# Peptides against a protein of PDB entry 1ZZD: the designs that were tried, part 74

Target 1, 109 residues: chain A of PDB entry 1ZZD
Amino acid sequence: FQVVNPYLLRDLVDLGIWDEGMKQYLITQNGSIQGLPNVPQELKDLYKTVWEISQKTIINMAADRSVYIDQSHSLNLFLRAPTMGKLTSMHFYGWKKGLKTGMYYLRTQ

## One batch from the design tools (peptide; made by RFdiffusion4, then SolubleMPNN)

Design b2_p17_4_s2 (from b2_p17_4, 9 letters changed)
Fold by OpenDDE base, seed 3:
Structure b2_p17_4_s2 (fold): chain B 109 residues (1-109), chain A 17 residues (1-17)
Amino acid sequence: as target 1 above (109 residues)
Amino acid sequence: MAALEAELEAQEYLLDE
């Protein structure tokens, strides 16, 4: 079953837009609020799901962490529609950024 | 606040099943 992020729930209640319709919307959208016009952009940025975050940003954060640790933290990438070109680009970008460990998990939507 | 509490309680109930 699907549960709503407790922090997101709080913010939606604070906005006064929480109701049964909103709950069903979130369930059908797998927790995404990106399509809601009455939600501030700041909240949309805060509550991006794994499918909505730039994988380049994920790689950058992993590279930053790897500078100070012996083993790079496991890198999990989530792509809606991966192509071989995009995967290759991510691998090269990760290498360029100095990642010690390649991609550990690839997940597709 | 009441809506938040009710929803959180409902979700906890589902998690316990």
Scores: peptide ipSAE 0.026, ipTM 0.481, DockQ to the pose 0.012
Fold by OpenDDE base, seed 1:
Structure b2_p17_4_s2 (fold): chain B 109 residues (1-109), chain A 17 residues (1-17)
Amino acid sequence: as target 1 above (109 residues)
Amino acid sequence: MAALEAELEAQEYLLDE
C-alpha cells in the first residue's frame, strides 16, 4: 500500500477522475501523474515539485497555515517518535478532520 | 468529497502503529 498525496487526491477528485483504477495507477507510478492525459498540465507541473516534498514538510506547511484559519473546532495531534509512516498518516488524519471540524495542529517532542 | 474521505479513512490505520 502506497499513500497518495492528499492534495493530489483532492485535485483528482475535483477533476472527477478519482477511482480505484486511478489509485492503482498512482501506486505503480510512485505518485506521478505525468503520464495522465486527462490531467491539466498545470497540475502536472505543480505536483512535479510536490513530489519532492517530504510528508513532514507538508504537515509543517499545513500546520503553519492553520494558525491563520479561524475555526470553531481544532484538533491537536502529538507524536513522540514520528516515523514517515506516522507523519503521513497523521497528515491524512488532519486533512480528514479539517474537512469535518476545522483545523489540525501537529506537535512533536 | 465522499471519495476523498474514504481514501483518508483507509490511511488512518498507520496512526495506530
Scores: peptide ipSAE 0.024, ipTM 0.377, DockQ to the pose 0.159; fails the geometry check
Fold by OpenDDE base, seed 5:
Structure b2_p17_4_s2 (fold): chain B 109 residues (1-109), chain A 17 residues (1-17)
Amino acid sequence: as target 1 above (109 residues)
Amino acid sequence: MAALEAELEAQEYLLDE
């Protein structure tokens, strides 16, 4: 299955255009927002690059900034036997945890 | 924020399947 990029999800929510229809659209378009008329061009330009890179790269960049990991040992545990599934789960968990605790996660640079 | 949190939670459930 396909998951929505959490940074894209956040930006779409902030724009107030996130709904079930948007979710289904993104799934059918493999995460591309280039065809959406109600999305600012600045976001299209930003997420064109994000869409073109692998999820592994996105996770690595996020890990470099420690945006979703509050414990270095937790990161090390996942690095010993990393799988895309585990890393993705960790990323979403960390993001969710940050939202609940008031942490702000910067988008991928 | 509520919508974001709800969607993230839903995606976590899918990852566990």
Scores: peptide ipSAE 0.024, ipTM 0.385, DockQ to the pose 0.064
Fold by OpenDDE base, seed 4:
Structure b2_p17_4_s2 (fold): chain B 109 residues (1-109), chain A 17 residues (1-17)
Amino acid sequence: as target 1 above (109 residues)
Amino acid sequence: MAALEAELEAQEYLLDE
């Protein structure tokens, strides 16, 4: 079972290109948008690096924005080489930062 | 609280690996 990245979903909806065909495309491409001609390169670059960026930074950003909203946005974490220790650390760090909603989506590569 | 903070710091270190 594959779940579409909610941030990517939002961006595609904002671009007005989200439909059933796009959904099926993403499923077959394991969430990659690199092959889409109607997506800005900036977004391609952004989502290309999601596996390399610090997940700690993502948690910090989630904690920061949670201060200004009633309910925390979805938190997505990406791990290239996940270990049980890293997963546990992410949960504890999220808890420490006071996230109203814990990790919602975990993707591994 | 100190024990909890120490545990959290140890966990944070693993995130940076």
Scores: peptide ipSAE 0.019, ipTM 0.382, DockQ to the pose 0.378

Design b2_p17_4_s3 (from b2_p17_4, 8 letters changed)
Fold by OpenDDE base, seed 4:
Structure b2_p17_4_s3 (fold): chain B 109 residues (1-109), chain A 17 residues (1-17)
Amino acid sequence: as target 1 above (109 residues)
Amino acid sequence: EEELIKELEKKEYLLDE
């Protein structure tokens, strides 16, 4: 499985902060750079992990993709702390956005 | 149905967490 995004790796190298310590940090943080003080905010915004993006944003992106594809793609949603309220809202909002597939594949951290 | 939709729309904020 891929822990470090190859583009993130490139940018970290360009910043001159890539080393073995950074690699181990990213492994332990499942690829998250949000906690790194020496990384520009612009990169943090660009390289949010699936656990750091709001579910609403993920659903919006899925809806946008569905406009240009004939067949529905599976939607994987990653929740740190799933609740019945969130699940209900996810299904409803997905329906409102016109997703072709009403099925969501849930992953929990 | 309309009331149900309104209630569900009020809970969309949960997706921003």
Scores: peptide ipSAE 0.057, ipTM 0.663, DockQ to the pose 0.881
Fold by OpenDDE base, seed 2:
Structure b2_p17_4_s3 (fold): chain B 109 residues (1-109), chain A 17 residues (1-17)
Amino acid sequence: as target 1 above (109 residues)
Amino acid sequence: EEELIKELEKKEYLLDE
């Protein structure tokens, strides 16, 4: 069972475009709204799924919040199609950014 | 080691894909 982001749900309701069709669409699209023509680009940018954000951005975000999290927290990275080059680069860049933990969880779609 | 680091830095663009 896939749960819709509650904030996204709110905004879609506010736009007046939430209905059963939209719900089914989000389920089939794994939460992505990028393909919806009646959603403002601002909201599309705001509600990008983890699969739609560059890994560098995710690492930067992790580095920014790492000051506020326990050292036991691990970085979660998401790749649609991982390659050895990307994987190596991810680990290296994470290290370069000075993340508290050297442990990374890779999730693939 | 320094050369390896430079090589890895060149591949950072892969993270932007």
Scores: peptide ipSAE 0.059, ipTM 0.664, DockQ to the pose 0.888
Fold by OpenDDE base, seed 5:
Structure b2_p17_4_s3 (fold): chain B 109 residues (1-109), chain A 17 residues (1-17)
Amino acid sequence: as target 1 above (109 residues)
Amino acid sequence: EEELIKELEKKEYLLDE
């Protein structure tokens, strides 16, 4: 099941655009608000879904977290159209960035 | 190994998609 980000929900309510239609829209769009014309771009940038963030950014964030975490952490990657090239690049870039573990979960859309 | 690394680095752009 899908859970709406509570902070996103709050902001949509504050904008006065939250209703049943919006709820259904988010469900059908897998949480994406990028297509909503009545949402400020700042909020769109803030609430990008995992599918809307570049894999490089995700890996960079993981690498940044690894600096401050003693124990190894898992990385979750989300690809709309995975290719061997992308997968290889992810592994390499993760290694290059010094990720502590090679353990990751790959989700596809 | 050095050449392989260079080749892999050239493919990092794939992660920007």
Scores: peptide ipSAE 0.071, ipTM 0.678, DockQ to the pose 0.884
Fold by OpenDDE base, seed 3:
Structure b2_p17_4_s3 (fold): chain B 109 residues (1-109), chain A 17 residues (1-17)
Amino acid sequence: as target 1 above (109 residues)
Amino acid sequence: EEELIKELEKKEYLLDE
């Protein structure tokens, strides 16, 4: 089942725009608020879903986290439309960024 | 190997999508 981010819910309530319609909208949009005209851009940036973040950014974040941990962390990548080129690039870039684990989970929307 | 790396780096833009 789909769970609404509790912090997002709070912020939407604080904005005074939370209602049943908004709830249904989020369900249909898989949690995305990017299409909402009455939400500040800063909140849209804050609450980007995994599908709305570039793969390079995700890999960069994973690499940054790896600096602070001894053990390898699990990496999940989310692609809307995977291609051979993207897959190859992800593997290479992950290696280039020094990720400790070559294996990661790939999920598609 | 170095040439291969350069070719792969050219495709990094695909990750910005």
Scores: peptide ipSAE 0.066, ipTM 0.669, DockQ to the pose 0.878

Design b2_p17_4_s4 (from b2_p17_4, 6 letters changed)
Fold by OpenDDE base, seed 5:
Structure b2_p17_4_s4 (fold): chain B 109 residues (1-109), chain A 17 residues (1-17)
Amino acid sequence: as target 1 above (109 residues)
Amino acid sequence: MEELEKQLEEQESLLDE
């Protein structure tokens, strides 16, 4: 079960490149448009999937949100190729950023 | 403290990959 981002769909339609082939491409690429040569870089930067955003950025965003919430929140992390080093780094960086929760949900591809 | 901070920075750099 996959759902195309409606905003991405709109922008691809506006570019005139949306068709059944593009739809199938997105399905096979798990929503990534990074490999498309006919898509402007600004759109590629805008529509990064969870697998294309650095884990540091994700943790930073979570830390920023945690300042404004009363209760702790869990963090979902996505690693395409997890290593023990990366996992350790995520835990330490999360601690450094003062996240309220030590619970990290790890999903792998 | 400086050495520890350096080690932490090195660890953080792994998250940018």
Scores: peptide ipSAE 0.039, ipTM 0.464, DockQ to the pose 0.588
Fold by OpenDDE base, seed 2:
Structure b2_p17_4_s4 (fold): chain B 109 residues (1-109), chain A 17 residues (1-17)
Amino acid sequence: as target 1 above (109 residues)
Amino acid sequence: MEELEKQLEEQESLLDE
């Protein structure tokens, strides 16, 4: 069951482009709005799905968060097309960034 | 050391794909 992000829903309503067709579009696109021509780029950037964000960026954000918390947090990474090279790179980069915890969960599309 | 760093950087670029 896929749930539309409530904030995304609000913003699409505010843009006046929310309708049943848009709902079906989002369902078929797994929540992605990247292909919509009438959506501002800033909203596309804001509502990137986990599959549309660079894994390097995710690791960077996790590392940044770890600086401010004592208790280590879990790290979830997502790969659309995982390869051994990418997996190895993620592990090494995570180590390089000094993550307190390794990769707890790897999810694939 | 420089060669190793270069190789690591190339591997890290895979994360952006």
Scores: peptide ipSAE 0.039, ipTM 0.455, DockQ to the pose 0.574
Fold by OpenDDE base, seed 4:
Structure b2_p17_4_s4 (fold): chain B 109 residues (1-109), chain A 17 residues (1-17)
Amino acid sequence: as target 1 above (109 residues)
Amino acid sequence: MEELEKQLEEQESLLDE
């Protein structure tokens, strides 16, 4: 079951480009609007899916959260095509940022 | 230690892809 982001839906309606075809497109693209030529780049930057956000940004956000919590929390990472170099970099960068646990749950597309 | 830190810094650029 897949749900379209309600805020994205609103913005697409405001742009006047929302229709059944757009809905089906989003479903087939797992919520991604990056391939749509009639969507402003600003919206594309705003509505990146978990597969389109920089892994460094994800790690930074996790590190920022860890400052305010006493309990350790798990981190989910999403990679389309993981490489050994990228995986190594993620682990070391997470360690460098002071994450409380080295528990990284890798999700692959 | 400095060489290791430099190597790690260079590899961090891979996370931006």
Scores: peptide ipSAE 0.039, ipTM 0.457, DockQ to the pose 0.715
Fold by OpenDDE base, seed 1:
Structure b2_p17_4_s4 (fold): chain B 109 residues (1-109), chain A 17 residues (1-17)
Amino acid sequence: as target 1 above (109 residues)
Amino acid sequence: MEELEKQLEEQESLLDE
């Protein structure tokens, strides 16, 4: 099942564009609003799904968190269209950034 | 060494797609 982000729902209501059609659109698009022409770009940037965020950014965030913890924490990466090259690049980049552990969870769309 | 660094940067760019 899917649950719409309550903050996204609020903002869409505030924009006056929330209706049953919008609800169905979000369901079919797995929560993505990137394709909506009537949504401001700033909201599109704010409400990127896990499939729309750069995995490099996620790795960077994980590396930054590692400074404050003793043990390694979970790293979850999401790839819409994984390739061997991309997977290899993620592992090497993670190592380069000094992550204490490799990828814990890999999910594909 | 510069060529290797360039190749690594190109590989890392795949993470932005």
Scores: peptide ipSAE 0.043, ipTM 0.458, DockQ to the pose 0.540

Design b2_p17_5_s1 (from b2_p17_5 with V1P W5D V8I Y15E)
Fold by OpenDDE base, seed 1:
Structure b2_p17_5_s1 (fold): chain B 109 residues (1-109), chain A 17 residues (1-17)
Amino acid sequence: as target 1 above (109 residues)
Amino acid sequence: PDELDEEILEELEEELE
């Protein structure tokens, strides 16, 4: 299943660069904004690390705020902000605390 | 799929409006 961080989307909207083209770009780039020339470097630095978490953890986090789709896969890869520090599968539950610098994208591996 | 789900993005857009 996949979970998208609403803060990433909000950041793009606030920049005024969110549109259909941007949406399609993110889809094809697996959520990566690193290649976007119109995105400030500080935002690129905010979203770039990858970590694995359990499906249970992902579901709990998604139920809190993020929108998700369940593909019934057990292993999921989580893209998070490096400033959040390295988190274990259990500590990713901290996303429920409203971490704006947390994960920006989560998908089944 | 490995790609970002378009349906999820659409739902998020609705929540942010």
Scores: peptide ipSAE 0.029, ipTM 0.434, DockQ to the pose 0.027
Fold by OpenDDE base, seed 2:
Structure b2_p17_5_s1 (fold): chain B 109 residues (1-109), chain A 17 residues (1-17)
Amino acid sequence: as target 1 above (109 residues)
Amino acid sequence: PDELDEEILEELEEELE
Protein backbone atom coordinates (compact mmCIF):
# COMPACT_ATOMS: atom_id res chain seq x y z
CA PHE B 1 0.00 0.00 0.00
CA GLN B 2 1.07 3.56 -0.70
CA VAL B 3 1.34 6.42 1.75
CA VAL B 4 1.00 10.10 0.95
CA ASN B 5 2.30 12.93 3.07
CA PRO B 6 -0.49 15.47 3.48
CA TYR B 7 2.07 18.21 4.02
CA LEU B 8 3.39 17.56 0.53
CA LEU B 9 0.01 18.47 -0.85
CA ARG B 10 -0.11 21.52 1.38
CA ASP B 11 3.28 22.69 0.19
CA LEU B 12 2.28 22.22 -3.43
CA VAL B 13 -0.83 24.26 -2.78
CA ASP B 14 1.22 26.94 -1.06
CA LEU B 15 3.50 27.06 -4.08
CA GLY B 16 0.45 27.66 -6.21
CA ILE B 17 1.24 24.75 -8.48
CA TRP B 18 -1.41 22.31 -7.31
CA ASP B 19 -3.97 21.62 -10.01
CA GLU B 20 -5.52 18.75 -11.91
CA GLY B 21 -2.40 18.36 -14.00
CA MET B 22 -0.22 18.11 -10.92
CA LYS B 23 -2.55 15.58 -9.37
CA GLN B 24 -2.37 13.37 -12.42
CA TYR B 25 1.38 13.78 -12.52
CA LEU B 26 1.73 12.53 -8.96
CA ILE B 27 -0.49 9.56 -9.71
CA THR B 28 1.59 8.52 -12.69
CA GLN B 29 4.85 9.14 -10.82
CA ASN B 30 3.80 7.26 -7.69
CA GLY B 31 4.04 10.40 -5.60
CA SER B 32 7.46 11.47 -6.79
CA ILE B 33 8.11 15.17 -7.30
CA GLN B 34 11.73 14.76 -8.28
CA GLY B 35 11.03 15.53 -11.90
CA LEU B 36 9.21 18.79 -11.27
CA PRO B 37 11.26 21.81 -12.28
CA ASN B 38 9.07 24.26 -10.42
CA VAL B 39 9.60 22.66 -7.00
CA PRO B 40 12.46 23.83 -4.78
CA GLN B 41 15.20 21.28 -4.26
CA GLU B 42 14.76 21.41 -0.51
CA LEU B 43 11.22 20.14 -0.91
CA LYS B 44 12.36 17.42 -3.28
CA ASP B 45 14.81 16.27 -0.64
CA LEU B 46 12.18 16.42 2.06
CA TYR B 47 9.55 14.48 0.16
CA LYS B 48 11.54 11.68 -1.42
CA THR B 49 9.38 8.62 -1.88
CA VAL B 50 10.18 5.18 -0.56
CA TRP B 51 11.08 4.08 -4.07
CA GLU B 52 13.81 6.70 -4.09
CA ILE B 53 15.38 5.35 -0.90
CA SER B 54 17.64 2.32 -0.69
CA GLN B 55 16.22 -0.91 0.66
CA LYS B 56 19.01 -0.92 3.19
CA THR B 57 17.78 2.36 4.62
CA ILE B 58 14.25 1.04 4.77
CA ILE B 59 15.34 -2.04 6.68
CA ASN B 60 17.42 0.01 9.08
CA MET B 61 14.44 2.20 9.84
CA ALA B 62 12.25 -0.85 10.29
CA ALA B 63 14.65 -2.14 12.92
CA ASP B 64 13.64 0.76 15.15
CA ARG B 65 10.21 -0.15 16.44
CA SER B 66 9.89 3.30 17.99
CA VAL B 67 8.59 4.53 14.66
CA TYR B 68 5.46 2.52 15.37
CA ILE B 69 4.76 3.78 18.87
CA ASP B 70 1.70 5.56 17.56
CA GLN B 71 0.86 2.73 15.18
CA SER B 72 0.96 -0.42 17.25
CA HIS B 73 -1.42 -2.24 14.94
CA SER B 74 0.92 -1.67 12.02
CA LEU B 75 3.85 -2.93 14.04
CA ASN B 76 2.02 -6.07 15.01
CA LEU B 77 1.05 -6.72 11.43
CA PHE B 78 4.62 -6.26 10.31
CA LEU B 79 5.97 -8.65 12.90
CA ARG B 80 3.41 -11.27 12.00
CA ALA B 81 4.04 -11.36 8.28
CA PRO B 82 6.69 -8.98 6.97
CA THR B 83 6.49 -8.08 3.31
CA MET B 84 8.10 -5.52 1.08
CA GLY B 85 4.91 -3.53 1.28
CA LYS B 86 5.12 -3.48 5.03
CA LEU B 87 8.75 -2.46 4.90
CA THR B 88 7.69 0.38 2.67
CA SER B 89 5.24 1.42 5.33
CA MET B 90 8.00 1.20 7.91
CA HIS B 91 10.01 3.67 5.91
CA PHE B 92 7.19 6.15 5.84
CA TYR B 93 6.62 5.84 9.56
CA GLY B 94 10.31 6.35 10.13
CA TRP B 95 10.18 9.36 7.89
CA LYS B 96 7.18 10.61 9.79
CA LYS B 97 9.00 10.37 13.09
CA GLY B 98 12.14 11.96 11.76
CA LEU B 99 10.46 14.79 9.93
CA LYS B 100 7.39 14.99 12.18
CA THR B 101 4.96 14.82 9.31
CA GLY B 102 1.61 13.13 8.92
CA MET B 103 1.03 10.14 6.70
CA TYR B 104 -2.08 8.63 5.16
CA TYR B 105 -2.53 5.21 3.67
CA LEU B 106 -3.73 5.11 0.10
CA ARG B 107 -5.25 2.28 -1.84
CA THR B 108 -3.08 1.27 -4.75
CA GLN B 109 -4.18 0.94 -8.33
CA PRO A 1 0.96 -1.38 -11.49
CA ASP A 2 0.90 0.37 -8.16
CA GLU A 3 -0.48 3.88 -8.43
CA LEU A 4 -1.85 6.43 -6.04
CA ASP A 5 -5.58 6.19 -5.55
CA GLU A 6 -7.14 9.21 -7.18
CA GLU A 7 -10.17 9.06 -4.94
CA ILE A 8 -8.03 9.23 -1.83
CA LEU A 9 -6.07 12.11 -3.28
CA GLU A 10 -9.29 13.95 -3.88
CA GLU A 11 -10.28 13.41 -0.28
CA LEU A 12 -6.94 14.74 0.90
CA GLU A 13 -7.36 17.70 -1.38
CA GLU A 14 -10.69 18.48 0.20
CA GLU A 15 -9.08 18.44 3.63
CA LEU A 16 -6.74 21.18 2.48
CA GLU A 17 -9.60 23.51 1.50
Scores: peptide ipSAE 0.036, ipTM 0.487, DockQ to the pose 0.021
Fold by OpenDDE base, seed 5:
Structure b2_p17_5_s1 (fold): chain B 109 residues (1-109), chain A 17 residues (1-17)
Amino acid sequence: as target 1 above (109 residues)
Amino acid sequence: PDELDEEILEELEEELE
C-alpha cells in the first residue's frame, strides 16, 4: 500500500487543475508534483514523496502519528517538514474543507 | 516501484466532491 496525503488532492481540486490528465501525470511521475508548472511553489515545498525528502525529515515524519509513513515506500505523499504548528494547521485546513481523515491508503497496480 | 492505483484515486476524488 501507498500512503497518500488527502490534503494534496484537495488542494489540486481547489486550484481547478485536477482532471484526467493530471491524474495520469501523477501516476506516471510516481506522485511527484515538482514538475507541474501550474502548482504554486509553496505547495511543492509542502508536499513531497519519500524519495524527494531528506533522511532527517523522513525520520521526523515517521515519529509523528499524524503523518506516519514507512521509509521502505518511495511513492508516498506527505508533508515536507512537519511541525506541531504545521500539523495542526493542516488538520484544521482539511477539516474546514470537508476532509474527515488525514491519511489514505492506495493499492498498487 | 509501486504505482498509484487509478481506481483508488477515482474513489478519493469522489469523496472530495
Scores: peptide ipSAE 0.029, ipTM 0.440, DockQ to the pose 0.023; fails the geometry check
Fold by OpenDDE base, seed 3:
Structure b2_p17_5_s1 (fold): chain B 109 residues (1-109), chain A 17 residues (1-17)
Amino acid sequence: as target 1 above (109 residues)
Amino acid sequence: PDELDEEILEELEEELE
């Protein structure tokens, strides 16, 4: 399982490369942008490190926080104003920082 | 299956516009 942060999608939109083809690519690649030739390497590095996280890990990390799970699409995670937890890695830190404004995470099949 | 949920992606796409 991988969870895709909305900021990744925003960056793809800002690059002007978001379209139906890109959407289908992400679906088949489980949210990974590592194989995209038209994405800057700095973004690949950023999202590989920060946003490519397992769904199970996100749920576990948010267990002690205010979390809402939307059952309309099997599993969606909504986190509003979560508190900072234990810092164990840059990956987790980036995720938690992004959640300060509330974040929506995609479920993978 | 290790794939993104297409329906969720569509919802996010609409929110970004």
Scores: peptide ipSAE 0.033, ipTM 0.459, DockQ to the pose 0.022; fails the geometry check

Design b2_p17_5_s2 (from b2_p17_5, 6 letters changed)
Fold by OpenDDE base, seed 3:
Structure b2_p17_5_s2 (fold): chain B 109 residues (1-109), chain A 17 residues (1-17)
Amino acid sequence: as target 1 above (109 residues)
Amino acid sequence: SDEIDEEVLEELKKFLE
């Protein structure tokens, strides 16, 4: 299960580079586009910044030991058993509100 | 990495105090 940042998806589609290969690449790279040679640097810079979800939410997710957070390149979430409820409470709410989130990638471990 | 950044979490905890 993979969720891609809707803004990132839009930009990749506009560039004409979104396909199954790109999807698999993002999975292997934990959502990072920094290593893609066919992506403009301006776009890479745009998606270097991270959007913060509430600290309480982050802490609660970590306490459950079902979610891992990597902030090395961007804020990415790794969920062992994602549910719609969890997704809604985590970051989908922010996406639906039109926030340019730095949470670009979510996948099941 | 699929690990939690414990340093970040600790800082967040302090911030919430």
Scores: peptide ipSAE 0.014, ipTM 0.343, DockQ to the pose 0.141
Fold by OpenDDE base, seed 5:
Structure b2_p17_5_s2 (fold): chain B 109 residues (1-109), chain A 17 residues (1-17)
Amino acid sequence: as target 1 above (109 residues)
Amino acid sequence: SDEIDEEVLEELKKFLE
């Protein structure tokens, strides 16, 4: 399943616009809020870059091959068999490696 | 791709160095 960036989720909730419709919209838009008319431009600018987990966490998780990374379209983090411990250990922040967009996916393989 | 991108991983590793 697709996981919304927690910082984005927080901001959307603070705006009072988070609902099932918004959730589905983000799924279809691969996490992009750029097309939302009810989102301040400041937030759009903020989220032009990816807010992802720490690089250290990404590398550590990827090292055991339980995480796959695809940046063909955006930074997509795929966890084959994530645990709650792994999820809770994630620290999300702005991605500085140069990726513009990204999503977090949890999947079984 | 659903597979890990080794090139991306290498770039990330370099970033952490």
Scores: peptide ipSAE 0.016, ipTM 0.314, DockQ to the pose 0.097
Fold by OpenDDE base, seed 2:
Structure b2_p17_5_s2 (fold): chain B 109 residues (1-109), chain A 17 residues (1-17)
Amino acid sequence: as target 1 above (109 residues)
Amino acid sequence: SDEIDEEVLEELKKFLE
């Protein structure tokens, strides 16, 4: 599962490019918009920073645990022997703490 | 997936600053 930054979702909607294809793209790219040709570079730069901040928060939360990094993706952090509930709590808390707002839940249809 | 130790974790923190 993935969660989307609510501000990113807003901006994509405002650009008129939010659709099922975009949703699937974000799922595939773990929330990254860096490879999208129809997104202004300014937004890419903005949300690159936001993504890094969020990941730092998650890393801090998991610092006292055994963690794994998936080198096949960007800087995604995984917990050792994770449960879905544990992953959900970590991601939701990390995003909430970093962004001080809710999140949009994404699932493959 | 590869397990990372505390040293690598600290380097990751620095990278994200």
Scores: peptide ipSAE 0.020, ipTM 0.353, DockQ to the pose 0.069
Fold by OpenDDE base, seed 4:
Structure b2_p17_5_s2 (fold): chain B 109 residues (1-109), chain A 17 residues (1-17)
Amino acid sequence: as target 1 above (109 residues)
Amino acid sequence: SDEIDEEVLEELKKFLE
């Protein structure tokens, strides 16, 4: 699994095509937009390669750009040098604060 | 779809280095 490029996320939001369906599609496609008919070819060319990025950036963009998520779908987080305790705390905090689903994907960065 | 709770986001940022 690869995270969505934060700049790609921005562009999708700017295009007004970001929605839950788009999100789920990207998850299933490991961030690839190549198969999306409603995405301009220019963007497909620009984002030909998807790489891992800071989840902090993704989170910031989600907050700043009013990116919506479905409660039924999990956040994906990447941590730098996480400890088990840190991961556990993060998980339970999310749960406590209403993320009524586990983290879909969690890995080190 | 729902907006991500700002408090949640801020707390999650603490776990991201």
Scores: peptide ipSAE 0.022, ipTM 0.333, DockQ to the pose 0.063

Design b2_p17_5_s3 (from b2_p17_5, 5 letters changed)
Fold by OpenDDE base, seed 2:
Structure b2_p17_5_s3 (fold): chain B 109 residues (1-109), chain A 17 residues (1-17)
Amino acid sequence: as target 1 above (109 residues)
Amino acid sequence: PDELDEEVLKELLEELE
């Protein structure tokens, strides 16, 4: 399993902040740099993990794509800590946005 | 991955009622 994005690793080295401590931090954070104060915000935005992207944004993107795709497209949902309320909200939100398929794949950490 | 569709959601909601 690739913990650190190779391009992120390059950028961290270029910033001069890559060391053993950083490596261990990223391992414990599943590759996330969002909590690092010494990383520019533009890099944080660039290297958001799938778990750090708003699920609402993902649904919006899927709905936008569904305008141009056939009925076979499905939506993958990623939840760090899913609750029934969250799942229900996501389902109906996706439905209202006009996703062409009613099939969702739920992935959790 | 787990599949979630309208029918599954209905079943889950029924369990919460």
Scores: peptide ipSAE 0.015, ipTM 0.358, DockQ to the pose 0.069
Fold by OpenDDE base, seed 3:
Structure b2_p17_5_s3 (fold): chain B 109 residues (1-109), chain A 17 residues (1-17)
Amino acid sequence: as target 1 above (109 residues)
Amino acid sequence: PDELDEEVLKELLEELE
């Protein structure tokens, strides 16, 4: 199986920065390259993981979709360290954005 | 993963307030 995104691997190799240390770093960082200073921002944007997208952004996108699709569609939320306070905030934010029906799928990293 | 219906979640949050 492939641990690292094959396209990311290619790009890192092309940059000449791929090595065993980089591999271990990515494993530890769950595939994130956001913390690497020697990686162009353009690549960081390209390979942003779902865990690196703000919860508000996710909720906004879901709210936008709800305007055009059946509200039976579910909302997927991704949290690194969920707290009750954060869940409450997300809920009410979603409520304000019109996500008054449907299901939430909570994912934790 | 955890699944929560919107209404159920609302009720749970109201209990916490």
Scores: peptide ipSAE 0.014, ipTM 0.337, DockQ to the pose 0.077
Fold by OpenDDE base, seed 1:
Structure b2_p17_5_s3 (fold): chain B 109 residues (1-109), chain A 17 residues (1-17)
Amino acid sequence: as target 1 above (109 residues)
Amino acid sequence: PDELDEEVLKELLEELE
């Protein structure tokens, strides 16, 4: 993955808070700015990493796409600490949303 | 490579329902 989103970089520069320390912070945080107190919440919401986005949202998007494309497409799930129960729950949610076919790929942080 | 076993998951879901 890319550590720093180029648009995030731009906004951090515009805020005047980009420096080497910020860069190192983002590296250690895998691109997350959620823990930064000097960043507006609006930017935190905008630049949620793939690990910070609700997996239900991803599933919803996939379900919406399935209306228009072949359901054989893959669904990528991104989890920090997956458990079997968590995976099952997400699969169940996907099933309820119409994702009854396709391949599910697990991506872990 | 990190593909979930759909069959296993479906079976588990059926048991939960």
Scores: peptide ipSAE 0.013, ipTM 0.363, DockQ to the pose 0.094
Fold by OpenDDE base, seed 4:
Structure b2_p17_5_s3 (fold): chain B 109 residues (1-109), chain A 17 residues (1-17)
Amino acid sequence: as target 1 above (109 residues)
Amino acid sequence: PDELDEEVLKELLEELE
């Protein structure tokens, strides 16, 4: 499954460093590029900020979904057996929603 | 592109559900 946000994917492709190895690396690193030596610091700073926003979004989504039975069930499954891939997916989902709507925190209704 | 964005988003949502 796709775990990389399209904007990050674009940037990595532009840098010429996107490949299957990079994809697997990002999966295991929860989307973090901070440890990559071949990525410009400016880009790391950008996505570090995005990561922080996404973490807050994840927390808010979890809190919001816990109120709803159907969503809380799926969330409970996620929390019972979280994988790095799932966390990465959730991270980029929150980020993507924030970019599309301008929301700092994602709330679902 | 928007097409890629939508596909990625769908997969992310599927993973979250």
Scores: peptide ipSAE 0.016, ipTM 0.336, DockQ to the pose 0.028

